# Designs tried in a protein design run: peptides against a protein of PDB entry 4N78. Part 76

Target 1, 186 residues: chain A of PDB entry 4N78
Amino acid sequence: HFQVICRLLGYQGIAVVMEELLKVVKSLLQGTILQYVKTLMEVMPKICRLPRHEYGSPGILEFFHHQLKDIVEYAELKTVCFQNLREVGNAILFCLLIEQSLSLEEVCDLLHAAPFQNILPRVHVKEGERLDAKMKRLESKYAPLHLVPLIERLGTPQQIAIAREGDLLTKERLCCGLSMFEVILT
Target 2, 155 residues: chain B of PDB entry 4N78
Amino acid sequence: MAELQMLLEEEIPGGRRALFDSYTNLERVADYCENNYIQSADKQRALEETKAYTTQSLASVAYLINTLANNVLQMLDIQASQLRRMESSINHISQTVDIHKEKVARREIGILTTNKNTSRTHKIIAPANLERPVRYIRKPIDYTILDDIGHGVKW

## One batch from the design tools (peptide; aimed at target 1 L174)

Design b2_p27_7_s2 (made by RFdiffusion4, then SolubleMPNN; from b2_p27_7, 17 letters changed)
Fold by OpenDDE base, seed 5:
Structure b2_p27_7_s2 (fold): chain B 186 residues (1-186), chain C 155 residues (1-155), chain A 27 residues (1-27)
Amino acid sequence: as target 1 above (186 residues)
Amino acid sequence: as target 2 above (155 residues)
Amino acid sequence: SAAALEAQRRAEEILQQYRDSFRNLFF
C-alpha cells in the first residue's frame, strides 16, 4: 500500500502529506499532549521512594499502584491522551514507511535507468575471465542505449537540453543523500 | 506554406475545372464523331478516326485524373507533415512543463529533508575467536507467573 | 535469497554511483 501511495502522490504529493502530518503532530504535541503532561506532573507524587526489597515484586507493584492510583483512575488519560499518543505514533510510523517505500521506488527507478545512463553493474567475474575485458564488452554492448549521447548526435538543440535535464532529474533522487525521517524526529 | 497554398488555390481547383471542361469536350468530340460517321463516304476511315479520338480522350481524362489525384495526395502529405511538426512542438512544451513541475516538486520535498548522516560504520572487527554461537535456547516464557498480577477480565 | 542479496549489492553499487553524481537538486 505504501508503495502505491508513493507512486500515486509523487514527490509533490508526498511533500504535501508530510507537511500536513507534521502540522498535525505539532498540534497534538503542543496542545493536548502538553496539557496532559503538565497535569500529570502536577498530580505526580513529589516523593516516590523505592520500597524495601523485602516486600517482594508483588508488594512493590502494589505500592506503586497505590501511589499512582489517581493517575490510573484518570479516565481522560486513557481515552484522550493515549489516543493522541497513538496518533503521533502512527504518524511517525507512516512517515517512516513512506520514506522507506519512496526509497525503494527511487532505487528501482535508478536501476531501470542505469543501462540508459552508462551505469553498469560490476559483473561477477568467473574464474579465468579478466574483469576489464568483460566490462569493456558490456560497455560496448550497452553503448547504443545511452540516451543523452544518442540525442546529442541526432536531436535538436531543444531536445538535447530536455534530455540533459531529464538525465539530471533521473540521477537526482532523495535516496542518494537525503532523509525525511530525521527531520520528522527533530 | 507556399506550395500548400498553390495546391489549394490553384492546382486542385484548376484540375477540377479541367476535368469538368474535359467532360464538355468529350461530348463535343462524341457529337463530332457521330456526325462525321454519318456524313462520311468512307465509313471505315471515319470509324478509325473515332477510335483514335476515343483513345486520345481516354488518355487525356486518365492523365487529368492522375494529376489531380497526385496533387491531392501531395496536399495531404504536406498537411500531415505540418500536423506532425505541431505535435512535436506541443510535446516539447509539455515536456518542458513537466520538467518544471518536477523541479518544483523536488524543491518542495527537499525542504522536508536533511542530509543522511553517513555514520562511518566502524568495521566491526570480527573478534578472532569465533565464540561458538551460543545456541539461543528459546526458553518458553512462562506467562502463568503473570496470571495473578493485575485486574484482568476473567473470561 | 542469494539472487536477492546479489540484486541488493548491485543496487547499492548503483546508488553509490548516483551519490557521487548528486548535485543537490533538491536544495
Scores: peptide ipSAE 0.035, ipTM 0.643, DockQ to the pose 0.590
OpenDDE base, seeds 1, 2, 3, 4: peptide ipSAE 0.030, 0.010, 0.011, 0.009; ipTM 0.645, 0.639, 0.626, 0.641; seed 3 fails the geometry check

Design b2_p27_7_s3 (made by RFdiffusion4, then SolubleMPNN; from b2_p27_7, 14 letters changed)
Fold by OpenDDE base, seed 1:
Structure b2_p27_7_s3 (fold): chain B 186 residues (1-186), chain C 155 residues (1-155), chain A 27 residues (1-27)
Amino acid sequence: as target 1 above (186 residues)
Amino acid sequence: as target 2 above (155 residues)
Amino acid sequence: DEEKKKEEEEREEILEQYRKSFRNLFF
């Protein structure tokens, strides 16, 4: 699903969706969630001492349940605050999955474009073969596929300009060094 | 442009007029041949003359049709070439617009990006007061005690 | 270990050049 969304929206659509999600998250955090957190801080017991370890895990849990009983019984916290937190969590996960899906699409595009852009993979060298000789053979084999040099020789000035710009846009991808998810976390 | 205009305005209309004039002339030749055959005492000679006129008429019509057809084909080739050039120009404009849109889109998404920083191990600032490690006696945590607390996903 | 460190440094340099190129193109 996320791959299809990435293909459908492209960079423009993804940017718009991400911006709107950030606005929603900001609104939730600074609005309802902040208000509930403030209220919770006011109602929270001023002194919460750790019970003795001798009570065991069940006793410790019961102790904290008793101390937080008033908070847990607050109906609006359960229905509204937790729902808003779920929405924030879902938004974060959505952003992560979109970035991952976009990165996969970009990598695929880079791999498909590589033969046309004189980007050759490192070839496995068998014992006794020179790496340089093998690489030179590969370069010569794929030289006719180099799009920009081909257009520079045969194309009009306008075609050359478009080819160069297209080549640059094809090479420049977000996945090579940029992260959207890290921005969302800040 | 001048060649296409000449074909459209002069050569093709001229060829069509020539065919029409040829039709009228052929009708006159036919009438002449018929009358000549009826009036002539030498029917064999009149027939041979009619055959000669018929052959000449067919050759002339064939030539006119061939010339007109070639001019029409040439016109169509020029028009096809013009359409291809126009299509190429439109495609170049379209590609330029698409590149521009892509650059704008990338700027917009770029604002939402930062450098991948793999190295920031958040130093967990250990609280300064290392409380003495209370000898944690690992009692097996019975997680079943929590089964009744909260909306747990029953697997 | 030294060769791996050199490869990592080269990779980081390439990444930094790429980041600069991207920023110069779009920003």
Scores: peptide ipSAE 0.041, ipTM 0.709, DockQ to the pose 0.125
OpenDDE base, seeds 2, 3, 4, 5: peptide ipSAE 0.013, 0.024, 0.013, 0.022; ipTM 0.681, 0.678, 0.680, 0.684; seeds 3, 5 fail the geometry check

Design b2_p27_7_s4 (made by RFdiffusion4, then SolubleMPNN; from b2_p27_7, 13 letters changed)
Fold by OpenDDE base, seed 2:
Formats: C-alpha cells, sequence, structure tokens
Structure b2_p27_7_s4 (fold): chain B 186 residues (1-186), chain C 155 residues (1-155), chain A 27 residues (1-27)
C-alpha cells in the first residue's frame, strides 16, 4: 500500500502529505495533548511512595491503581487524550513507512538506471581472475548503453542538456543521504 | 515556406488543370484522327498520323502525371519534415517542463529532509578474549522459591 | 476546319515541348 502511495503521489504529493501531517501533529501536541498533560500534572499525586515489596506484584498494582484511580477514571483521558496520542503515533508510523517505501522505490530506480549511467556492480571474482580485467570487460560490454555519452555524440545541444539534467536527477535521490523521519522527530 | 506555398497554390493546381486540359484536348485530337481516317483516301497515312498523335499524347500525359506526382511527393516530404520539427520542439518543451516540475517537487520534499547522520557505528571491537560460551546450563527454575512470596495455594 | 487545324497545331507544339522535356529527363 505504501509503495503504491509513493508511486501515485511522487515527491510533490509526499511532501504535501508530510507537511499536513506535521501540522496536524503540531496542533495535537500543542493543543489538546498539552492541556491534558498540564491537567494530569496537577492531579498527579505529589508524593507516591513505593509500596513495600512484601505486597507482591498484585499488591503493588492495587496500590498504584488506588493512587492513580482519579486519573484512570478520568473519562476524557481515555477518549480524547489517548485517542490524540494514537493519532500522533499513527502519523509518525505513517511517515516512517512512507520514507521506507520511498527509499525502496528510489533504490529500484537507481538499480534500473545503473546500466545506462556507467554504474557497474561489484563483480565476484573467482580465484585466479583479475578484478580489473573483469571490470574492464563489463565496462566494455555496457559501454554502448551509456546514455549521456551516446546523446553527446549523436544529439542536438538541447537534447544533450536534457540528457545531462535527466541523468543528474536520476542519480540524486533522497535515499542517498537524506531523511524525512529525522525531521519529524525534531 | 515559400516552396510549400508555391506547390500548394500554384504548381499542384496548375498541374491538375493542365492534366484536365490535356484530357479535353486529347478528346479533340481523337475526334480529329477519327474524322481524318474516314475522310482520307490514304488510310495508311492517316493511321500513321494517328499513331504519331497517340504516342505524343501518351508522352504528354505521362509527363504531366509524373510532374504532378513529383510535386505532390515533394509537398508531402516538406510537410513531413515540418511535422518532425514541430514534434521535436514539442518534445523538448515537454521534457523541459517535466524536469522543472521534478526539480520543484524535489525542493519541496527536500525542505522536509535532513542529512542522514551516518553515525559511524563504532566498530564493535570484538573483545579479543573470546569468552568461551559459558555452556548455558539450564538450571531448572525452581519456582518453589516463589511459593512463599505469592498467595499461591500450597498444594 | 482551319481553326481546328490551328488549334491542333498549337496542341502539337505544346505536346512537342512536353515530349522534348520528357525525352530530356529520360534520355
Amino acid sequence: as target 1 above (186 residues)
Amino acid sequence: as target 2 above (155 residues)
Amino acid sequence: SEELKRKLEEEEEILEQYRDSFQNLFF
């Protein structure tokens, strides 16, 4: 699903969605969640001593349940605050999954373009073969597929310019060094 | 442009008119040849004259058709060349627009990105001392130790 | 008949011009 979304939206669509999600998250955090957190801090027991270990896990749980009873029973906390936190969580997860899906798509594009851009994979060399000789053979094999040099030789100046720009755009991808998710976490 | 216009407005219409006029003239020539053959005392001479006119007529029609056909072909070649140039121009504009749109989109998403901190994961220096895998002796967890702490029913 | 002969002669001259032009193209 996320791969399809990435393909349909492209960079521009993803940017718009991410910006809107950030606005929503910001609104939720600075608005409703902040207000509830402030209220919770006010009603939070100022002194909550650790119960004796002798009460065991059930007794300790009951103790905390009693101390936090007013908070746990606060209906708006369950219905509104936790819902907003879920929405924020979902937004974060959505952003993460979109970035991952986009990265996969970009890697696929890079791999598909590689033969046309003189990007050769590292070849496994068997014992006794020289890596350099094998790489030269590969280079010679794929040399006719190099698009930019081909267009530079046969194309018009306008075609050459477009080919170079297209080549650059194909090589420059977000997955090569950029992260959206890190911005969301800041 | 001037050549195409001349072909469309003058040469091709002129060639068509010439061919039509040739048709009407050939009909007159045919009538003349028929009448001349009927009225002539020397039928052999009349026949030879008719053969000469027929040959001439065929030559003239062939010339007119060839000229007209060549002009039409030339017109089509010029038009095809113009269409190819237009196609090339449109493709160039389209590609330029697409590249521009892509650059704009990348700038927009780029604002929402930061450089991946490749935190050089410190080479986990494998501790030199291969701690011999301490054979995990599964000591049976004696749960009886917990019997005194929980409200568990001593069976 | 004389007018027709004149028209025929004119057409013959035109046809001869075409013939000559045609011959020059192929021969």
Scores: peptide ipSAE 0.018, ipTM 0.653, DockQ to the pose 0.004
OpenDDE base, seeds 1, 3, 4, 5: peptide ipSAE 0.020, 0.016, 0.000, 0.008; ipTM 0.651, 0.636, 0.636, 0.670; seed 1 fails the geometry check

Design b2_p27_8 (made by RFdiffusion4)
Pose (drawn by RFdiffusion4):
Structure b2_p27_8 (pose): chain A 186 residues (1-186), chain B 155 residues (1-155), chain P 27 residues (1-27)
Amino acid sequence: as target 1 above (186 residues)
Amino acid sequence: as target 2 above (155 residues)
Amino acid sequence: MTEFTEKFITDMLKIVTENEEEEEEEE
């Protein structure tokens, strides 16, 4: 699903959805969640020590039950507080997961562009063979596939300018050195 | 474009009227052969001149049509090439717009991004100079090696 | 994203082929 969502939305669609999800998270954190956090903070026990081991675990469980009774009995703790928090959590997970799908989408695009952009994988080296001397030979084999230089050789200035812009867009992808989840959290 | 204007404004309309002139002139020439036969004292001579005019009329109508047909074809060939160049230009405009729309989309998501500081190194990196193997040499106990540390006491 | 890259590569290949054919005709 995320894979399809990435393809259909593109960069512009994903960006606006992320910007809108930030507005939703802001609306919830500074809105209903904040109201209920302030309200439950008063219902909270002003102080609450962690009992020594001596009291034993059953006596500590009893102590936490009494100290947190008002939280445990709060009627809207699930239907509101947990619900709102789940929505915020899902919004964060969507941003993380959608970025991962975008990264997979970009890497695949780059793999198909490599033949036309003079990007060769490491080649096997037998005895008496140097990669330096061999990688250059392989580059000659795929020389007819190097797009930009071919168009600069036979193309019109208009075709050349368009080729350079398209080549730039093809090789520059977010997965090459950029990320979003960090900015989302910040 | 100059050859097209010449075809559209003069050579085609002109060669076309020259065809209409043939329409009117031939009906005159048909009457003349009839009259020249009637006035003629020599019916065989007047028939041979009618035949001459018939053959000439045929050669003329075939020539006028051929000339006009070549012009119409040249016009269509030129117009076909115009569409060919225009499509090429429209395609470049389209590619340019697509590049622009993509730049706008990338600029929009670029706001939500930062550098991912990732690097690549080796599993093990040996030091530039390996530790020299120090030979063992016996030496006596010396109770003076600390004399210069702090407020020593010499003996 | 992918469609753009595919269309760009296809268009560039068509341009390179047409230009090579025109160069051969001129020779």

Design b2_p27_8_s1 (made by RFdiffusion4, then SolubleMPNN; from b2_p27_8, 18 letters changed)
Fold by OpenDDE base, seed 2:
Structure b2_p27_8_s1 (fold): chain B 186 residues (1-186), chain C 155 residues (1-155), chain A 27 residues (1-27)
Amino acid sequence: as target 1 above (186 residues)
Amino acid sequence: as target 2 above (155 residues)
Amino acid sequence: GSAFTQRFIEDNLRFIEERRREAEAAA
């Protein structure tokens, strides 16, 4: 599903969606969630001493339940806080999945374009074959498929310019060195 | 462009008119030949003359048709060439626009990206002194100490 | 009638010859 979304939206559409999601997340964090956190901090017991080990695990649990009773009650009363947190979580997850899907798409595009852009696959040399000879053979095999040189030879100046720009755009992908998710986390 | 205009305005219409006139004249020639054959005492001569006129007329018509056809073909070729040039121009514009749009889109998404921190795997220099893991002798936790605390609070 | 036919033939021949000369001059 995310792959289809990435294909349909393109870079521009993805950018718009990501920007809007960031705005939503920011709004949730700075608004409602912040207010809830402040309120929770006010209600939180100032002195939460570790109960004596003598009370055992159940006693310790009861102790913490008692100390956090107001927080639990507040949280139960204010389900909106959890909903907002879920929304933030979903937004983050959505951004992550979009980025991953986009990266996969870009990698596929790069792989498909590679034969036309003088990018040769790493040749696994079987034992005994000279790597250099095999590489030369591959280069010779794919040389006629190199689009930019072909257009440079046969095309008009305008076509050559467009081909070069297109080639550059094809090679320059976000997956090569850029991450959107890291920006979302900062 | 001048050649195309000449073809459209002068040569092709002129050829069509010439052809039309030729057809009209052929009818007159046919009538003449028929009458001449009927009235002539020497029918063989009249027939030969008719054949000659017919052959000549047909040759002229064929020439006119061929000339007209060639002019039409030439016109079509010129028009096809013009269309191809226009198509090429449109394609160039379209491609330029697409490239521009893509660049804009990439800029927009680019502002939402940061460089992937290629964490240089710092060679975790294994500290040389493997401190011998102190064998934590798990002292068996004597749970019997918990037996005395389990007195059920009689609510 | 005969004079018209003859004139027609002559005109056609002249036309053909003129076009032939033009074609040869262009070649």
Scores: peptide ipSAE 0.039, ipTM 0.552, DockQ to the pose 0.009
OpenDDE base, seeds 1, 3, 4, 5: peptide ipSAE 0.032, 0.024, 0.039, 0.028; ipTM 0.548, 0.541, 0.553, 0.551; seeds 1, 4 fail the geometry check

Design b2_p27_8_s2 (made by RFdiffusion4, then SolubleMPNN; from b2_p27_8, 17 letters changed)
Fold by OpenDDE base, seed 1:
Structure b2_p27_8_s2 (fold): chain B 186 residues (1-186), chain C 155 residues (1-155), chain A 27 residues (1-27)
Amino acid sequence: as target 1 above (186 residues)
Amino acid sequence: as target 2 above (155 residues)
Amino acid sequence: MRSFTESFIQDNLRFIAERQREAAAAA
């Protein structure tokens, strides 16, 4: 699903969705969640001492249950605050999955474009073979596929400009050094 | 442009008119040949004349058709070339627009991105003095050391 | 070639017209 979403929306659509999600998250964090956190801080016991070990595990549990009774009984915390936290969590996960899916699509694009951009994979060299000779042979084999040089030789000025711009856009992808998810976490 | 216009306005219409005129002329020739054959005392001569006119008539029609056909083909080739040029222009515009849209989109999404922190693998600076692996002597954890720290009941 | 075809048609038409006149005169 996320792959399909990435393909359909493209960079622009993803950007719009991410921006809106960030707005929603910000609204939730600075609004409802913040208010509940403040309320929780007010009702939290100022002094919570560890009970004596002599009370055993059940007694210790009862102690903490009693200390936190006001929090546990706060119905709005469960229904509203936790729901908002879930929404924030879902938004974060959505962003992560979108970024991962986008990265996969970008990598695929880079791989598909590589032969046309003079980006050649390292060839496996068997023992006794010269890597340089194999690479040179490979370069020669794919030389006719180099799009930009071909267009520069045969194309009109407009075609050359388009080819160069297209080449640049193909090479420069987000997955090469940029992260959206890191921005969301900051 | 001038060549296409000449073909459309002059050559092709002219060729069509010539064919129509040829039809009328050929009908007259046919009538003549028929009458000549009927009236002539020398039927063989009349037949030979008719054959000559027929051959020439066929040749003339063939020429007119061929000329017209070639002009039409030439017209179509010119039009096809014009369409190809137009298509190319549209494609260039489309590509330019797409590139522009892509650049805008990338700027927009770029605002939402940060550089991936390549975790500088902290070069584990090997401590200059390789502290000799202190043989881990399992000292039993003396839990009594903490007996005096906190609200523990001094028994 | 066009000139030849046109000239031929004209010559033939002229010839026909002359022959028709001769026939009419003999008639």
Scores: peptide ipSAE 0.020, ipTM 0.678, DockQ to the pose 0.007
OpenDDE base, seeds 2, 3, 4, 5: peptide ipSAE 0.031, 0.029, 0.021, 0.024; ipTM 0.684, 0.678, 0.690, 0.688; seeds 2, 3, 4, 5 fail the geometry check

Design b2_p27_8_s3 (made by RFdiffusion4, then SolubleMPNN; from b2_p27_8, 14 letters changed)
Fold by OpenDDE base, seed 1:
Structure b2_p27_8_s3 (fold): chain B 186 residues (1-186), chain C 155 residues (1-155), chain A 27 residues (1-27)
Amino acid sequence: as target 1 above (186 residues)
Amino acid sequence: as target 2 above (155 residues)
Amino acid sequence: MSEFTENFIQDNLKVIEEALRRQREAE
């Protein structure tokens, strides 16, 4: 589903969705979540000492349950705060999955364009064959597919300009060094 | 452009007029041949003359049709070429617009991106107060303490 | 168009013109 979404929205659509999600997350964090966190901090016991180990695990649990009773009984925390946290979590996950899906699409595009851009995979060399000779042969074989040089030779100045720009846009992809998800986490 | 205009305004209309004029002339020739045959004492000669005129008339019409057809074909070829050039121009504009849109889109999404930082190992700032290594005395976890709390499936 | 074809057409046109001229003179 995320792959289809990426294909349909493209860069522009993804950017818009991501921006809106960031706004929503920011609103949730700075608004309702912040207020609940402040309230929780006020209700939090000022002194929470570790009980003696002699009380055993059940006693320790009961101790903490008692200390946190006011927090646990805060009904709005469960209904509103946790829901907002879920929404934030879902937004983060959505962004992650979109970025991953986009990266996959970009890699596929790069791979498809590679033969036309003089980007050749490293050939597996069998024992006894010279890598350089095989690579040169491969380069020569695919040389006629190089789009930009071909257009530079046969095309109009306008076509050449478009081809160069298109080539650059094809080579420069987000997956090559950019992360959207890291921005969301900051 | 000049050639197309000449074909459209002069050559093709002229060819059509020539065919029409040819039709009227051929009717006159036919009338002549008919009258000549009726009035001539030598009907064989008149017939041969009629055959000659018929052959010439057919040749003339064929030529006029061929010339007109060729001019029309030439006109169509020029028009087709013009349409192809126009199509190419439109495609070029479309591609330019698409590239521009793509650049804008990439800028927009680029604002939402940061360089993948190679995880600089955050220097674990050792807390200033080195908590004295509490000698982790591995007390064996006595799991029997939990036997009474859970709905243990009494195997 | 070959020079031969053009000459043939011209010759035929002259014959037609002459026939038309004779018709006019007979009238």
Scores: peptide ipSAE 0.023, ipTM 0.663, DockQ to the pose 0.008
OpenDDE base, seeds 2, 3, 4, 5: peptide ipSAE 0.016, 0.026, 0.014, 0.020; ipTM 0.659, 0.662, 0.664, 0.666; seed 3 fails the geometry check

## One batch from the design tools (peptide; aimed at target 1 C176)

Design b2_p28_1 (made by RFdiffusion4)
Pose (drawn by RFdiffusion4):
Structure b2_p28_1 (pose): chain A 186 residues (1-186), chain B 155 residues (1-155), chain P 28 residues (1-28)
Amino acid sequence: as target 1 above (186 residues)
Amino acid sequence: as target 2 above (155 residues)
Amino acid sequence: ATTETIEAVLEASSKFARENNFATFRPP
């Protein structure tokens, strides 16, 4: 699903959705969640020590039950507090997962562009062979596929300018050195 | 474009009217051969001149049509090439717009991004100078090696 | 072989993109 969502939205669609999800998270954190956090913070026990081991686990469980009784009995703890937090969590997961799908989409695009952009994989080296001397030979084999230099050789200035722009857009992808989840959290 | 204007404004309309002139002139020439036969004292001579005019009328109508047909074809060939160049220009405009729309989309997501500081290195990196193997040499105990450290006491 | 191909593509594209300061995603 995320793979399809990435393809249909594109960069502009994904960007707006992320911007809008930030507005939703802001609305919830500074809104209903904040109201309930301030309310439950008062219902909270002002102080709460951690009992020594001596008291034993059963007495510690009884101590936490009494100290946190008002939290355990709070009627809207699930239907509201947990619900709102789940929505914020899902919004964060969407941003993370959608970026991962976008990275996969961008890497595949780049793999197909490599033959037209003079990008060769490492070649096997036998005895008496140097990659330096061989990679250059392989580059000659795929020389007719190098798009930008061919157009600069036979193309019109208009075709050349358009080729340079399109070549730049094809080679520059977010997965080459950019990320978003960090900015989302910040 | 100059050859097209010449075809559309003069040569086609002109060659076309020259055909209409043939329409009117031939009906005159048909009457003349009938009149020249009637006035003629020599019926065989007047028939041979009618035949001459018939053959000439045929050669003329075929020539006028051929000339006009070549002009119409040249006009269509030129117009076909105009559409060929126009499509090429429209395609470039389209590619340019596509590049622009993409730049706008990437600018919009670029706000939500930062550098991912990732690097590549080796599993093991040996030091520039490996540790020299130091030979063992026996030396006595020396109770004076600390004399210069702190407030020493010489003996 | 597939991993090496992906690494080669990402290395070349990353080098090119870093030289251009990600010109398509960032203003001059």

Design b2_p28_1_s1 (made by RFdiffusion4, then SolubleMPNN; from b2_p28_1, 12 letters changed)
Fold by OpenDDE base, seed 5:
Parts: sequence; C-alpha cells; structure tokens
Structure b2_p28_1_s1 (fold): chain B 186 residues (1-186), chain C 155 residues (1-155), chain A 28 residues (1-28)
Amino acid sequence: as target 1 above (186 residues)
Amino acid sequence: as target 2 above (155 residues)
Amino acid sequence: SEEDRIQAVLDAASAFARANNFSMFRPP
C-alpha cells in the first residue's frame, strides 16, 4: 500500500503530505498534549518515594495506585491525550513507512538506470575468472547504452542539455543520502 | 519548405494537368489513326503507323505517371520528415517541462530531508546544522535491499 | 540514415526519460 501511495503521489505529493503531517504533529504536541502534560505535572505527586520492599508487590502497587489515583482517574487522559499520542505515533509511523517505500522505489530506479549511466554492477567472480576480464566484458556490453555520451556525440545542444539534466536527476535520489524521517524526529 | 511548396503548388498540379492534356492528345491521336486507317489505300502502312503512335503514347503516359508518382512520394516524404521534426520538438518541450516539474518537486521534498547520520550510535544527537544538501550526495546504494524483491538476477 | 540513428537515440532518450520517469508518475 505504501509503495502504491509513493508512486501515486510522487515527490511533490509526498512532500505535501509530509509537510501537512508535520504540521499536525506539531499542533498536537504543542497544543493538546502539552496542555495535558502540564496538567499532569501539576497533579503529579511532588514526592514519590519508593515504598519499602516490605510492603510486597501488592502493597507497592497499591501505594503507587494511591499516589497516582488522581491521574488514573483522569478520564480525559485516556480518551484524549492517549488518542493524540496515538495519532502522533501513527503519523510518525506513516512517515517512516513512506520514506522506506520511497527509498525502495528510488533504489529500483537507480538499478534500472545503472546500465545507461555507466554504473556497472558488482560482478560475482566465479572461481577462476579474472575480475578484470569480466568487468571489461561488461563495460563493452553496456558501452552502447551510455546515454549521455551517446547523446553528446549525436544529439543537438538542446538534447544534450536535457540528457545531462535527466542524468543528474536520475542519479540524485533521496535514498543516497537524505532522510525525511530524521527531520520528523527532530 | 520551398521544395514542398513547389511540389504542392507546381509540380504535382502540373503533372496532373499534363496527364489530362495527354488524355486529350491521345484521343486526338486515336482519331487521327482511325481516320488515317480508313482513308489510307495502304492499310498495312497505316496500321504500322498506328502501332508506332500507340507505343509512343503509352511510353509518354507511363513517363508522366511515373514522374507524377515520384513527385507525390517525394512530397509525402518531406511531409513525413516535417512531422517527425515537429514530434521531436514537442517531445523536447515535454521533456523540458517534465524535468522542470521534477526539479521543483525535488526541491520541495528536499526541504523535508536531512543528511543521513552515518553515526552508528543511537544517540539522538541533535542534528548539527548540517547544511541542507542542495545536491544529493551519491552514496553507494546497498542494492542488497532488493535481493528479496522480485526475481533477483542470480548471475 | 544518420537521421534515423538520431531519432533512435532520441527515442531511446525519450524512452529512458519515460522509463526513468523522473516523475514517479508513470501513467498507469
């Protein structure tokens, strides 16, 4: 599903969605969640000492339950605050999955473009074959597919410009060094 | 352009007119041959003359048709070439627009990106003011991620 | 013809440009 979304939205669509999600997350964090956190901090016991181990697990639980009774009984915490936190979590997860899906698509594109851009795959050398000979064969095989050099030789100046720009755009992918998710976490 | 115009406006219409005129002339020749045959005391000579005129007439018509056909073919070739050039121009414009759109899109999404921290340490280190990479740094893509996706070319 | 070769290159470039849909928008 996320792959389909990535394909459908493209870079522009993904950017728009991500920006809007960031706004939503920011709004949730700085608004409702912050308010609830402040309220919770006010209601939070100023002194919460670890009860003595002598009370046993049930006694310790009861102690903390009593100390946090007002917080636990705060109905809005469960219904609103936790829901908002879920929304934030979902947004983050969504962004992560979109980025991952986009990265996969980009990698696929790069792989498909590689023969045309003089990017040779790492050849598994079988035992006994010279790596150099195999690489030379590959180079020779794919040499006619090198798009930019081919167009530079045969194309018009306009075509050459387009080819170079296209080549650049093909080579420059987000997956090569950029992360959207890190921005979201910040 | 000039050649196409000449073909369209002069050569092809001229060839058509020539064929039409040839038809009229052939009719006259036929009439002449018929009358000559009827009036001639030497029927054999008249017949031979008719054969000669017929052969000449057929040759002339064949030539006119061939010339006209070649001109039409040439016209079509020129037009086809013009269409190809137009198509090429449209394609170039389209590609330029697409490239532009893509650049815009990439700029937009680029604003939402930071450099991948290579630091193995899970420490949420506040991203230093890493200069927004305007240019994508080509890092070797680990293609092994795709090994599980699709028919891996097992060489 | 040289023109055909150029056109083939252009077509290949176009195909490449299309295949490398700079815009992930492959027309369906």
Scores: peptide ipSAE 0.038, ipTM 0.655, DockQ to the pose 0.038
OpenDDE base, seeds 1, 2, 3, 4: peptide ipSAE 0.016, 0.016, 0.017, 0.020; ipTM 0.623, 0.627, 0.620, 0.615; seeds 1, 4 fail the geometry check

